# Designs tried in a protein design run: peptides against a protein of PDB entry 4ASU. Part 98

Target 1, 270 residues: chain A of PDB entry 4ASU
Amino acid sequence: ATLKDITRRLKSIKNIQKITKSMKMVAAAKYARAERELKPARVYGVGSLALYEKADIKTPEDKKKHLIIGVSSDRGLCGAIHSSVAKQMKSEAANLAAAGKEVKIIGVGDKIRSILHRTHSDQFLVTFKEVGRRPPTFGDASVIALELLNSGYEFDEGSIIFNRFRSVISYKTEEKPIFSLDTISSAESMSIYDDIDADVLRNYQEYSLANIIYYSLKESTTSEQSARMTAMDNASKNASEMIDKLTLTFNRTRQAVITKELIEIISGAA
Target 2, 83 residues: chain B of PDB entry 4ASU
Amino acid sequence: FTFASPTQVFFNSANVRQVDVPTQTGAFGILAAHVPTLQVLRPGLVVVHAEDGTTSKYFVSSGSVTVNADSSVQLLAEEAVTL

## One batch from the design tools (peptide; made by RFdiffusion4, then SolubleMPNN)

Design b2_p14_5_s2 (from b2_p14_5, 7 letters changed)
Fold by OpenDDE base, seed 3:
Structure b2_p14_5_s2 (fold): chain B 270 residues (1-270), chain C 83 residues (1-83), chain A 14 residues (1-14)
Amino acid sequence: as target 1 above (270 residues)
Amino acid sequence: as target 2 above (83 residues)
Amino acid sequence: ELEEAREKFNELLA
């Protein structure tokens, strides 16, 4: 490689490093906010799931319509955040299909659609875009919940797949169940709740869905920002190492060029 | 007893004496060993009676309340403020 | 140049 080539490469990598460092800082700020906002959201979300855990709601095997909600975002450069969700979605979809279930998919975030478009395009009901630019709000979750409920797809059971935040260096892709109003109403384990008005139960289910979606969004956001911060840090370190290597190469090459030029001058002067 | 909004936690697995909630069908008090029920909140006053006799008041906009068979209660409000 | 930078960026992140 010529000195010019090395210089050009050095400049390019240095620019990339500047970008990755900047992105790391942005991700760090967003992570800090997301983590703070996740604390109450987790209590809220776990609280919303308590009924399903305690009531042990089961869907009859004869019910065939299943909904998969994948939660991610529109933004890349966050390691395996999107691929992890997509992988679990694929696995779940395949398992359900093998069991004779009808599967429809909702993608929260454009990255889910981008990954699954080729193989699962026909199963998508809707993809929600513009996710990840701003922290998710309960209003956002409510919109998603409403759209789902108004989609016309009468699912019996569903799953919401998202990355649960563990720590700044760890997340886990998890699945939580979602149930239709009919499934909840018909569940034997819900018999102890039989005095519930149908309108109340419908409204309750709407809140429950919104709550779970909100929770998943907050977990996903925190996981994503943390992963992005880590990814950008790693990228910055890799760039630094490459800069060091190229700088050494540059210096060696420069010395060789100078030596060659000197030899040529000396040889030409003879 | 858990009482939270999406952005704030007021009670997390706490033991309380009584919780008064405003529901669409009317306000009711949740006492110890209350029968399992699901309700939806209407805008109104939530009153939490702690075991130590302290009473806390909150205004909620909407939400849900769940009373489980194990006496656990989840009060989840869309918006809530301490009064 | 931007595409090359993107490719390198992706390589660096891989």
Scores: peptide ipSAE 0.010, ipTM 0.860, DockQ to the pose 0.013
Fold by OpenDDE base, seed 5:
Structure b2_p14_5_s2 (fold): chain B 270 residues (1-270), chain C 83 residues (1-83), chain A 14 residues (1-14)
Amino acid sequence: as target 1 above (270 residues)
Amino acid sequence: as target 2 above (83 residues)
Amino acid sequence: ELEEAREKFNELLA
């Protein structure tokens, strides 16, 4: 490579490094906030799921309609955050199909659609875009829940798949159940909850859905920001190493050029 | 007894004597070994009676309350403030 | 003379 080529590449990598460092800092700030906000959100979300765990709600085998909600975002450069969710969605969809279930998919965040559009396009009901620019609110979750409930798809049972935050360097893709109103109302285990008004139960279920979506969004956001911070840090370090290597190459090449020119001057061949 | 909003936790798996909640079907008190029930919150006053005799008051907007067979209670409000 | 030449080339390469 010529000195000009090396210089151009150095400038390019230095610019990339500046961008990745900036993105790291932004991700770090967002992560810190997300982690703080996740603490109460987790208590809230886990609390909402307590009924389903304690009541051991089961969907009858003859019920075939299953909804998969994949939770991620629109934003890239966050490692395997999106691909992990998509992978689990694919696995779950395949398992359900093998069991004779009808599967429909909702994507929260455009990246899910981007990954699955070729293989699962016909299974998608809706993709929610504009996810990840700002921290998710309960209002956002409520909007998603409402849209889902108004979609017209009469699912029996569903799964919400998201990345649960474990630590700054670790997340776990996991699944939580969602149930239709009909499934909840007809569940034998719900008999101990006697004399529940149908309207109350409907409203309760709407909150439950919003709650789990909110929880999943908070877990996903925290995981994503942490992963992005790590990814950008790694990118910045890699850029730094490359800059060092290219700088050495530049210096060596420069010396070689100088030596060559000196020889030409001394020999009179130039 | 767990009482939380999306942004704040007031009680996390705590033991309390009684919780008074405002529901759409009417306000009721949750005591020890209360029958399992599901309710939706209406805007109103939540009163938590601690085992030590202290009473805490909260205003909630909406949400849900679950009383399980194992006596666990989840009070989940969309918005809640301490009074 | 060699140092002058080096300086001149360094200027050209800068």
Scores: peptide ipSAE 0.007, ipTM 0.845, DockQ to the pose 0.005
Fold by OpenDDE base, seed 4:
Structure b2_p14_5_s2 (fold): chain B 270 residues (1-270), chain C 83 residues (1-83), chain A 14 residues (1-14)
Amino acid sequence: as target 1 above (270 residues)
Amino acid sequence: as target 2 above (83 residues)
Amino acid sequence: ELEEAREKFNELLA
């Protein structure tokens, strides 16, 4: 490689490093906020799931319609965040299909669609875009919940798949159940709950869905920002190493060029 | 007893004597060993009576309240503020 | 002598 080529490459990598460093800082800031906001959101979300855990709501085997909600975002450069969710979605979809269930998919975030569109396009109901630029709010979750409920797909049960935040260096893709109003109302375990008006139950379910979605968004966001921070840090380090290598190569090449020029001067060949 | 909004936790698995909640069907008090029920919140006052006799008041918007068979209670408000 | 020449050359190229 010529000095010119090396210089061009160095410039390119240095620019990349600047970008990755900047992105790391942005991700770090977003992570800090997300982690702070996740604490109450987790209590809230876990509280919402408590009914389903305690009541042990079971969907009859004859019920065939299953909804999978994958939660991620529109933004890349965050390691395996999106692929992890997609992988779990694929696995769940395959298992459900093998069990004779009808599976429909909702993607929260465009990356889910990007990964699964080619193989699962016929199963997608809707993809929610414009996810990830701003921290998710309960309002956002409510909009998603409402859209889901208005989608016309009458699922019996569902799975919401998202990355649960564990630590700055760890997340786990998890699945939580969602149930239709009919499934909840018909569940034997719900018989112990007294004086539940149908309208009340419907409203309750709407809140529950919004709550769970909100929770999943908060977990996902925190996981994503942490992963992005790590990814950008790694990218910056890799760029640094490459810069060092290229700089060494540049110096060696420059020395060789100088030596050649000196020889030519001394020999009178120039 | 758990009482939280999406952005704030007021009680997390706490033991309380009584919680008065505003529901769409009317206000009711949740006592120890209250029968399991599901309710939806209406805007109004939540009053938490602690075992030590202290009383805390909150204003809530919409949300849900769950009383489980194991006497666990989840009060989840979309918005809530301490009064 | 070559090293001195190299240094001078580097100075000129700098």
Scores: peptide ipSAE 0.008, ipTM 0.843, DockQ to the pose 0.005
Fold by OpenDDE base, seed 1:
Formats: sequence, C-alpha cells, structure tokens
Structure b2_p14_5_s2 (fold): chain B 270 residues (1-270), chain C 83 residues (1-83), chain A 14 residues (1-14)
Amino acid sequence: as target 1 above (270 residues)
Amino acid sequence: as target 2 above (83 residues)
Amino acid sequence: ELEEAREKFNELLA
C-alpha cells in the first residue's frame, strides 16, 4: 500500500473512532437515567407478577392459543440485545408448535420483525415501531396492552420475552407469563380469592398486562443502553488498535521510501 | 406490604398494621390476615398505618390492590403522591 | 547536482 492509501485509511478509522466514542457517551448518559428509572419500575413490575406466581396460574393442556411478545427496540449497535430476544422467541415458538399449539407473535420494536420476518412473518399480529428513541412511559405500555386486548386474538396464555438487566456488563433474556381473562377466571387456584366481580377482574387484568409490559420495557431499555455502551467501547478499542497498526505500517513504509531515495542519490541515478 | 407507582416506591415489603384503600366498590381496610382478594383502585385517599403508630396519607389516581393468602399485599397505583 | 542532492537529502531527513 502507498503512503497515500494508508493515510486515507487512517483518517477513515479515526473518524469512525470519534463517532463510536461519542455514541458511547450518549449511551452512558441514557444508561444512567434508565438504571435510575428501573429501580421503581422493577418493584412495580415484580409486584404485578406476584399474583401469578403465588396463585400458580396454570393453563389447561387442551388450550391451544399462545401469544409471544418480544421486547426490544428499533435501534441497532447494541451487541446481541435483539438477537438474544429473537433466539428465545424462535425456540419458544418451535417448542409450542411441536406441542400442537397455535402461536402468534407481537414485536415491540422493529428489530424483532427484521430478524424474524422470513421465518415467522405469518405469525405476526402486530409490530410496534418507534421504540427506543425516548424512555418508555407507562402510557406507552398501556397503548401496547390495549392494542393486544383489542387485537381480536383470543389467546389462552402467553409469554413476554425481554432482556432483564443484571449489571452494566450483564443481561439475561427472560420470559414472564401473561394470561387471558378467561384463563385467570377459570383457574382453580383463584378459588381462594374472595368473590371478585367480573368487571373488577377484567380491569385488574388490563392493569396487569400494562404493568408487565412497562416493566419489560424498562428492563429492556436499561439492558440495551448498557450493551450499546459496551459495544461502542469495543468498537473504539478496535479502532484504536487498527490505528496503531496502520501507523506502524505507515512509518515502516515511509522509512522504506526514504531509504530508496537515499540509495538513488548515492548511486547517482538522480 | 408493597406500595409503588411506575416511578416511585413508597413501601417495599414492609410490615404495616393497616392499609385503607379506595376501590371502585368502596373504601376498605386491609388488616393482618385479611382474606385474599383483588380490587381495582379508584381515585382517592390511601392511608397507611405503620406498626409504630405512624400514619401516612397518599392520593392515588387508579391501579390495583392484591391481598394474597400469605398476607402479602401489593398496592400498585398508576399515579400516587404523598399528602 | 551535488547541491541538489544535498538539499533532497536534508528534506528526506527532516
């Protein structure tokens, strides 16, 4: 490679490094906010799931309709955040299909559909776009919950799949259950609860869905920002290493050119 | 007893003497060993009576309350403010 | 030519 070629490549990589460093800082700021907002959201969300855990809600085997909600975002450059969710969705869908269940999919964030479009396009009910530019609100979750309930798909049970935040360097893809009103109302384990009005139970279920969706969004957002920060840091380090390598090559090539020119001068070829 | 909104936690697995909640069917008090139940909150006053005799008041917009068989209580309000 | 060579030499060393 000529000195000019090396210089052009160096300039390009340095520019990329500047971009990745900037993106890292932005991700860090968003992560800090997300982590702070996750604390109450986790208490709230886990509280909402407490009923289903304590009551041990079960769906009869003869029920066939299963809903999978995958939670991620529209934004890339965050490592395996999207692929992890998609992978678990695929696994769950395959297992359910093998068990003779009907599976429908909801994607929160466009990246889910992008990954699953070729293999699962016919199973998608809806994909929610414009996710990830701003922190999710309870209002956003309520809209998603409402859309699900009004979709006309009468699922028996479902799974919400999202990345749970563990630490700045770790997340885990998790699955939490969602249940239809009919499944909850017919569950034997619910018999211990006092006489509950049907309207109350319906409203309760609506809140439950909104709550778990909100929780999943907050976990997902925190995980995503952390992963993006890490990805951008890695990209910056890789760029730095390449810059060092190319700089060395540049220096060696420059010395070779100088040596050649000196030999020509000494030999009288000039 | 857990009392939280999406953005704020007021009580997290705390022991309390009594919680008064506003429900769509009326206000009722949750005492120790209350029977399991599910209710939906209406806008109104929540009063938490702590074991030490301290009383705290909150206004909630909407939400849900769950009393489980193990006496755990989850009060989840969409919006809540301290009074 | 010698002076030109010297100048070129100095430029290359700089």
Scores: peptide ipSAE 0.000, ipTM 0.831, DockQ to the pose 0.004

Design b2_p14_5_s3 (from b2_p14_5, 8 letters changed)
Fold by OpenDDE base, seed 3:
Structure b2_p14_5_s3 (fold): chain B 270 residues (1-270), chain C 83 residues (1-83), chain A 14 residues (1-14)
Amino acid sequence: as target 1 above (270 residues)
Amino acid sequence: as target 2 above (83 residues)
Amino acid sequence: ELEEARKKFQELLA
């Protein structure tokens, strides 16, 4: 490689490093906010899931309509955040299909659609875009919930798949159940909840769905920002190492060129 | 007893004596060992009676309340403020 | 040049 080539590569990598460092800082700021907002959201979301956990709601085997909601975002450069969700979605979809279930998919965030478009395009009901630019709000979750409920797809049971935040260095892709109004109302385990007005139950389920979606969005966002921060840090480190290597190469090459030039001058071969 | 909004936690797995909630069908008092039920909140006043005798008041916009068989209660308000 | 930069960027992120 010529000195010029090495210099060009050095410049390019240095520029990339600047970008990755900047992105790391942005991700760090977003992560800090996300983590703060996740604390109450987790209590809220876990609280909403308590009924389903305690009631051990079972969907009859004859019920075949299953909904998978994958939660991620529109933005890349966050490691395996999107692929992890997509992988689990694929696995779940395959398992359900093997069990004779009808599977429909909702993607929260464009990246889900991007990954699953070729293999699962026919199963998608809707993809929600413009996710990840701003922190998710309960209003956002409500919109998603409403859209789902108004989609006309009468699912019996569903799964919401998202990355649960563990720590700044760890997330876990998890699945939580969602149930239709009919499934909840017909569940034997719900018999202990006597005298629930049908309208009340409907409204309750609307809240429940919105709550779970909101929770998943907050978990996903926190996980994503943390993963992005880590990814950008790693990229910056890798760039630094490459810069060091190239700098050494540059120096060696420069010395060689100088030596050659000196030899040419001394030998009169110039 | 858990009482939270999407942005704020007021009670997290706390033991309380009584919680008064505004439901669409009227005021509902949740006592210890209340029968399992699901309700939807209307905008109104939530009153939490702690075991120590303290009373806290909150205004909620809407939400849900769940009373489970194990006596756990989840009060989830869309918006809530301390009064 | 931009494509090469993108490729390198992806390599660094990989």
Scores: peptide ipSAE 0.010, ipTM 0.858, DockQ to the pose 0.013
Fold by OpenDDE base, seed 4:
Structure b2_p14_5_s3 (fold): chain B 270 residues (1-270), chain C 83 residues (1-83), chain A 14 residues (1-14)
Amino acid sequence: as target 1 above (270 residues)
Amino acid sequence: as target 2 above (83 residues)
Amino acid sequence: ELEEARKKFQELLA
């Protein structure tokens, strides 16, 4: 490579490194906020799931309609955040299909659709876009919940798949159940709950869904920001190594060019 | 007893004597070993009576309250503030 | 130039 080529590459990589460093800082700031906001959100979300865990709600085997909600975002450059969710969605969809269930998919965040569109396009009900630019709010979750409930797809049971935050260096893709109003109302385990008006139960379920979605969004966001921070750090380090390598090459090449020029001067070979 | 909003936790698996909640069907008091129930919150006053005799008041918006068979209670408000 | 930069960026992130 010529000195000019190396210089151009160096400039390019240095620019990339600046971008990745900047993105790392942005991700770090967003992570710190997300982690702080996750603490109450987790208590809130886990509290909402408590009923389902304690009541051990079971969906009858004859019920065939299953909804998979994948929670991610629109933004890339965060390692395996999106692919992990998509992978589990795909696995779950395959398992359910093998069990004779009808599977429909909702993607929260455009990246889910981007990954699964070719293989699962027919199963997608809706994809929620514009996810990830701002921290998710309960209002956002409510909108998603409402849209789901109004989608016209009458699922019996569902799965919400998201990345649960463990630490700055670790997340785990997890699944939590969602149930239709009919499934909850017909569950034998729910018989112990007294004086549940149908309207109350419907409203309760709407809140429950919104709560779970909100929780999943908060877990996902925290996981994503931490993963992005790590990814950007890695990219910055890789860029640094490449810069060092190219700088060495540049120096060697420059020396060779100088030597050649000197020889040409001495030899009279213009 | 767990009482939380999306942004704030007031009680997390705490033992309380009684919780008064405003529901769409009316206000009721949740005592120890209350019958399992599901309710939806209306905007109003929540009063938590601690075992030590202290009373805390909160204003809540919409949300849900769950009383389970194991006497665990989840009060989940969309918005809640201490009074 | 932008495409090349993108490619390099992707390579760095891989």
Scores: peptide ipSAE 0.009, ipTM 0.859, DockQ to the pose 0.013
Fold by OpenDDE base, seed 5:
Structure b2_p14_5_s3 (fold): chain B 270 residues (1-270), chain C 83 residues (1-83), chain A 14 residues (1-14)
Amino acid sequence: as target 1 above (270 residues)
Amino acid sequence: as target 2 above (83 residues)
Amino acid sequence: ELEEARKKFQELLA
């Protein structure tokens, strides 16, 4: 490689390093906010899931319609955040299909569709775009919940798949159950709950779905920002190492060029 | 007893004496060993009676309240403020 | 140039 080539490459990598450092800082700021907002959101979301855990709601085996909601975002450069969700979605879909279930998929965030559209296009009901630019709000979750409920797909049970935040360096892809109104109303374990008005139960279920979606979005966002921060840090370090290597190569090449020029001058061949 | 909004936690697995909630079907008090029920909140006043006799008041918007068989309660409001 | 930079960026992330 010529000195010119090395110089161009150095310049390019230095520019990339600046970008990755900047993105790291942005991700760090977003992470800090997301982590703070996740604390109450987790209590809220886990609280909403408590009914399903305590009531031990079971879907009868004869019920065949299953909904998978994958939660991620539209934004890349966050390591395995999207692929982990997609992988689990694929696994779940395959398992359900093997069990004779009908599977439909909802993608929250464009990246889910981007990964799964080739293999699962016929199973997609809807993809929600414009996820991840701003921190998710309960309003956003409510919109998603409402659209799902109005989709006309009468699922019996479902799974929401998202990355649960563990720490700044760790997340875990998890699955939480979603139940239809009919499944909840017909569940034997719900018999202990006093005469619940059908309208009340419907409204309750709407909130429950919105709550769970909101929770999943908050977990996903926090996980994503932390992963992005880590990815950008790694990229910055890799760039630094490349700069160091190229700088050494540049210096060696420069010395070689100088030596060659000196020899040409001394030999009178120039 | 858990009482939270999406953005704020007021009680997290706390022991309380009584919680008065505004529901669409009417306001009711949740005491120990209350029968399991699901309700939807209407905008109104939530009153939490602590074991020490202190009373806290909150205004809530919409949401849900769950009373489980194990006496656990989840009060989940879309919006809530301390009064 | 931006597309090339993006490709290089992706290479650095891998």
Scores: peptide ipSAE 0.012, ipTM 0.861, DockQ to the pose 0.014
Fold by OpenDDE base, seed 2:
Structure b2_p14_5_s3 (fold): chain B 270 residues (1-270), chain C 83 residues (1-83), chain A 14 residues (1-14)
Amino acid sequence: as target 1 above (270 residues)
Amino acid sequence: as target 2 above (83 residues)
Amino acid sequence: ELEEARKKFQELLA
């Protein structure tokens, strides 16, 4: 490579490093906010799931319609955030299909659709776009919940798949159950709640769904921002290493060129 | 007893004497060992009676309240403010 | 140049 080529490459990588460093800082700021907002959201969301854990709601085997909700975002450059969710969605869909269940998919965030469209296009009900530009609000979750409930797809049970935040360096893809109103109302374990008005139960389930979606969005967002921060940090480090290598190569090449020129001058070949 | 909104936690697995909640069917008090129930909140006043005799008041919007068989309670309001 | 930069950027992120 000529000195000019190396110089051009150095300039390019240095520019990329500046971009990745800047993106890291932006991701760090978003992460800090997301983590703060996740604390109450987790208590709220876990609280909403408590009934399902304690009541041990079982779906009858004759019920065949299963809904999978994958939660991620529209934005890239966050490592394996999207692929991890998609992988678990695929696994769950395959397992359910093997069990003779009908599976439909909802994607929260455009990235899920981009990954699964070719293999699972017929199973997609809807994809929610414009996710990830702003921190998710309860209003956003309510809109998603309402659209799902009004979609006309009468699922029996479902799974919401999202990345749960563990730490700045770790997330885990998890699955939480979603139950239809009919499944809950017919569950034997709910007999202790028999005095519940049907309208009350319906409204309760609407809140429950919105609560779970909100929780999943908050976990996903925090995980995504932390992963993006890590990805940008890694990219910046990789760029730094490459800059160092190219700088050494440049210096060596420059010395060689100078030496060659000196030899040519001394030998009269110039 | 857990009481939270999407953005704020007021109580997290706390022991309380009584919680008065506004529901669509009317306000009722949740005592220790209350029968399991599910209710939907209406806008109104929540009163938490602590074991030490202190009371705290909150205004809540819509939401849900769950009383489980194990006497755990989840009060989840869409919006809530301390009074 | 932009495409090359994008490719390099992707390589660094990989």
Scores: peptide ipSAE 0.007, ipTM 0.847, DockQ to the pose 0.013

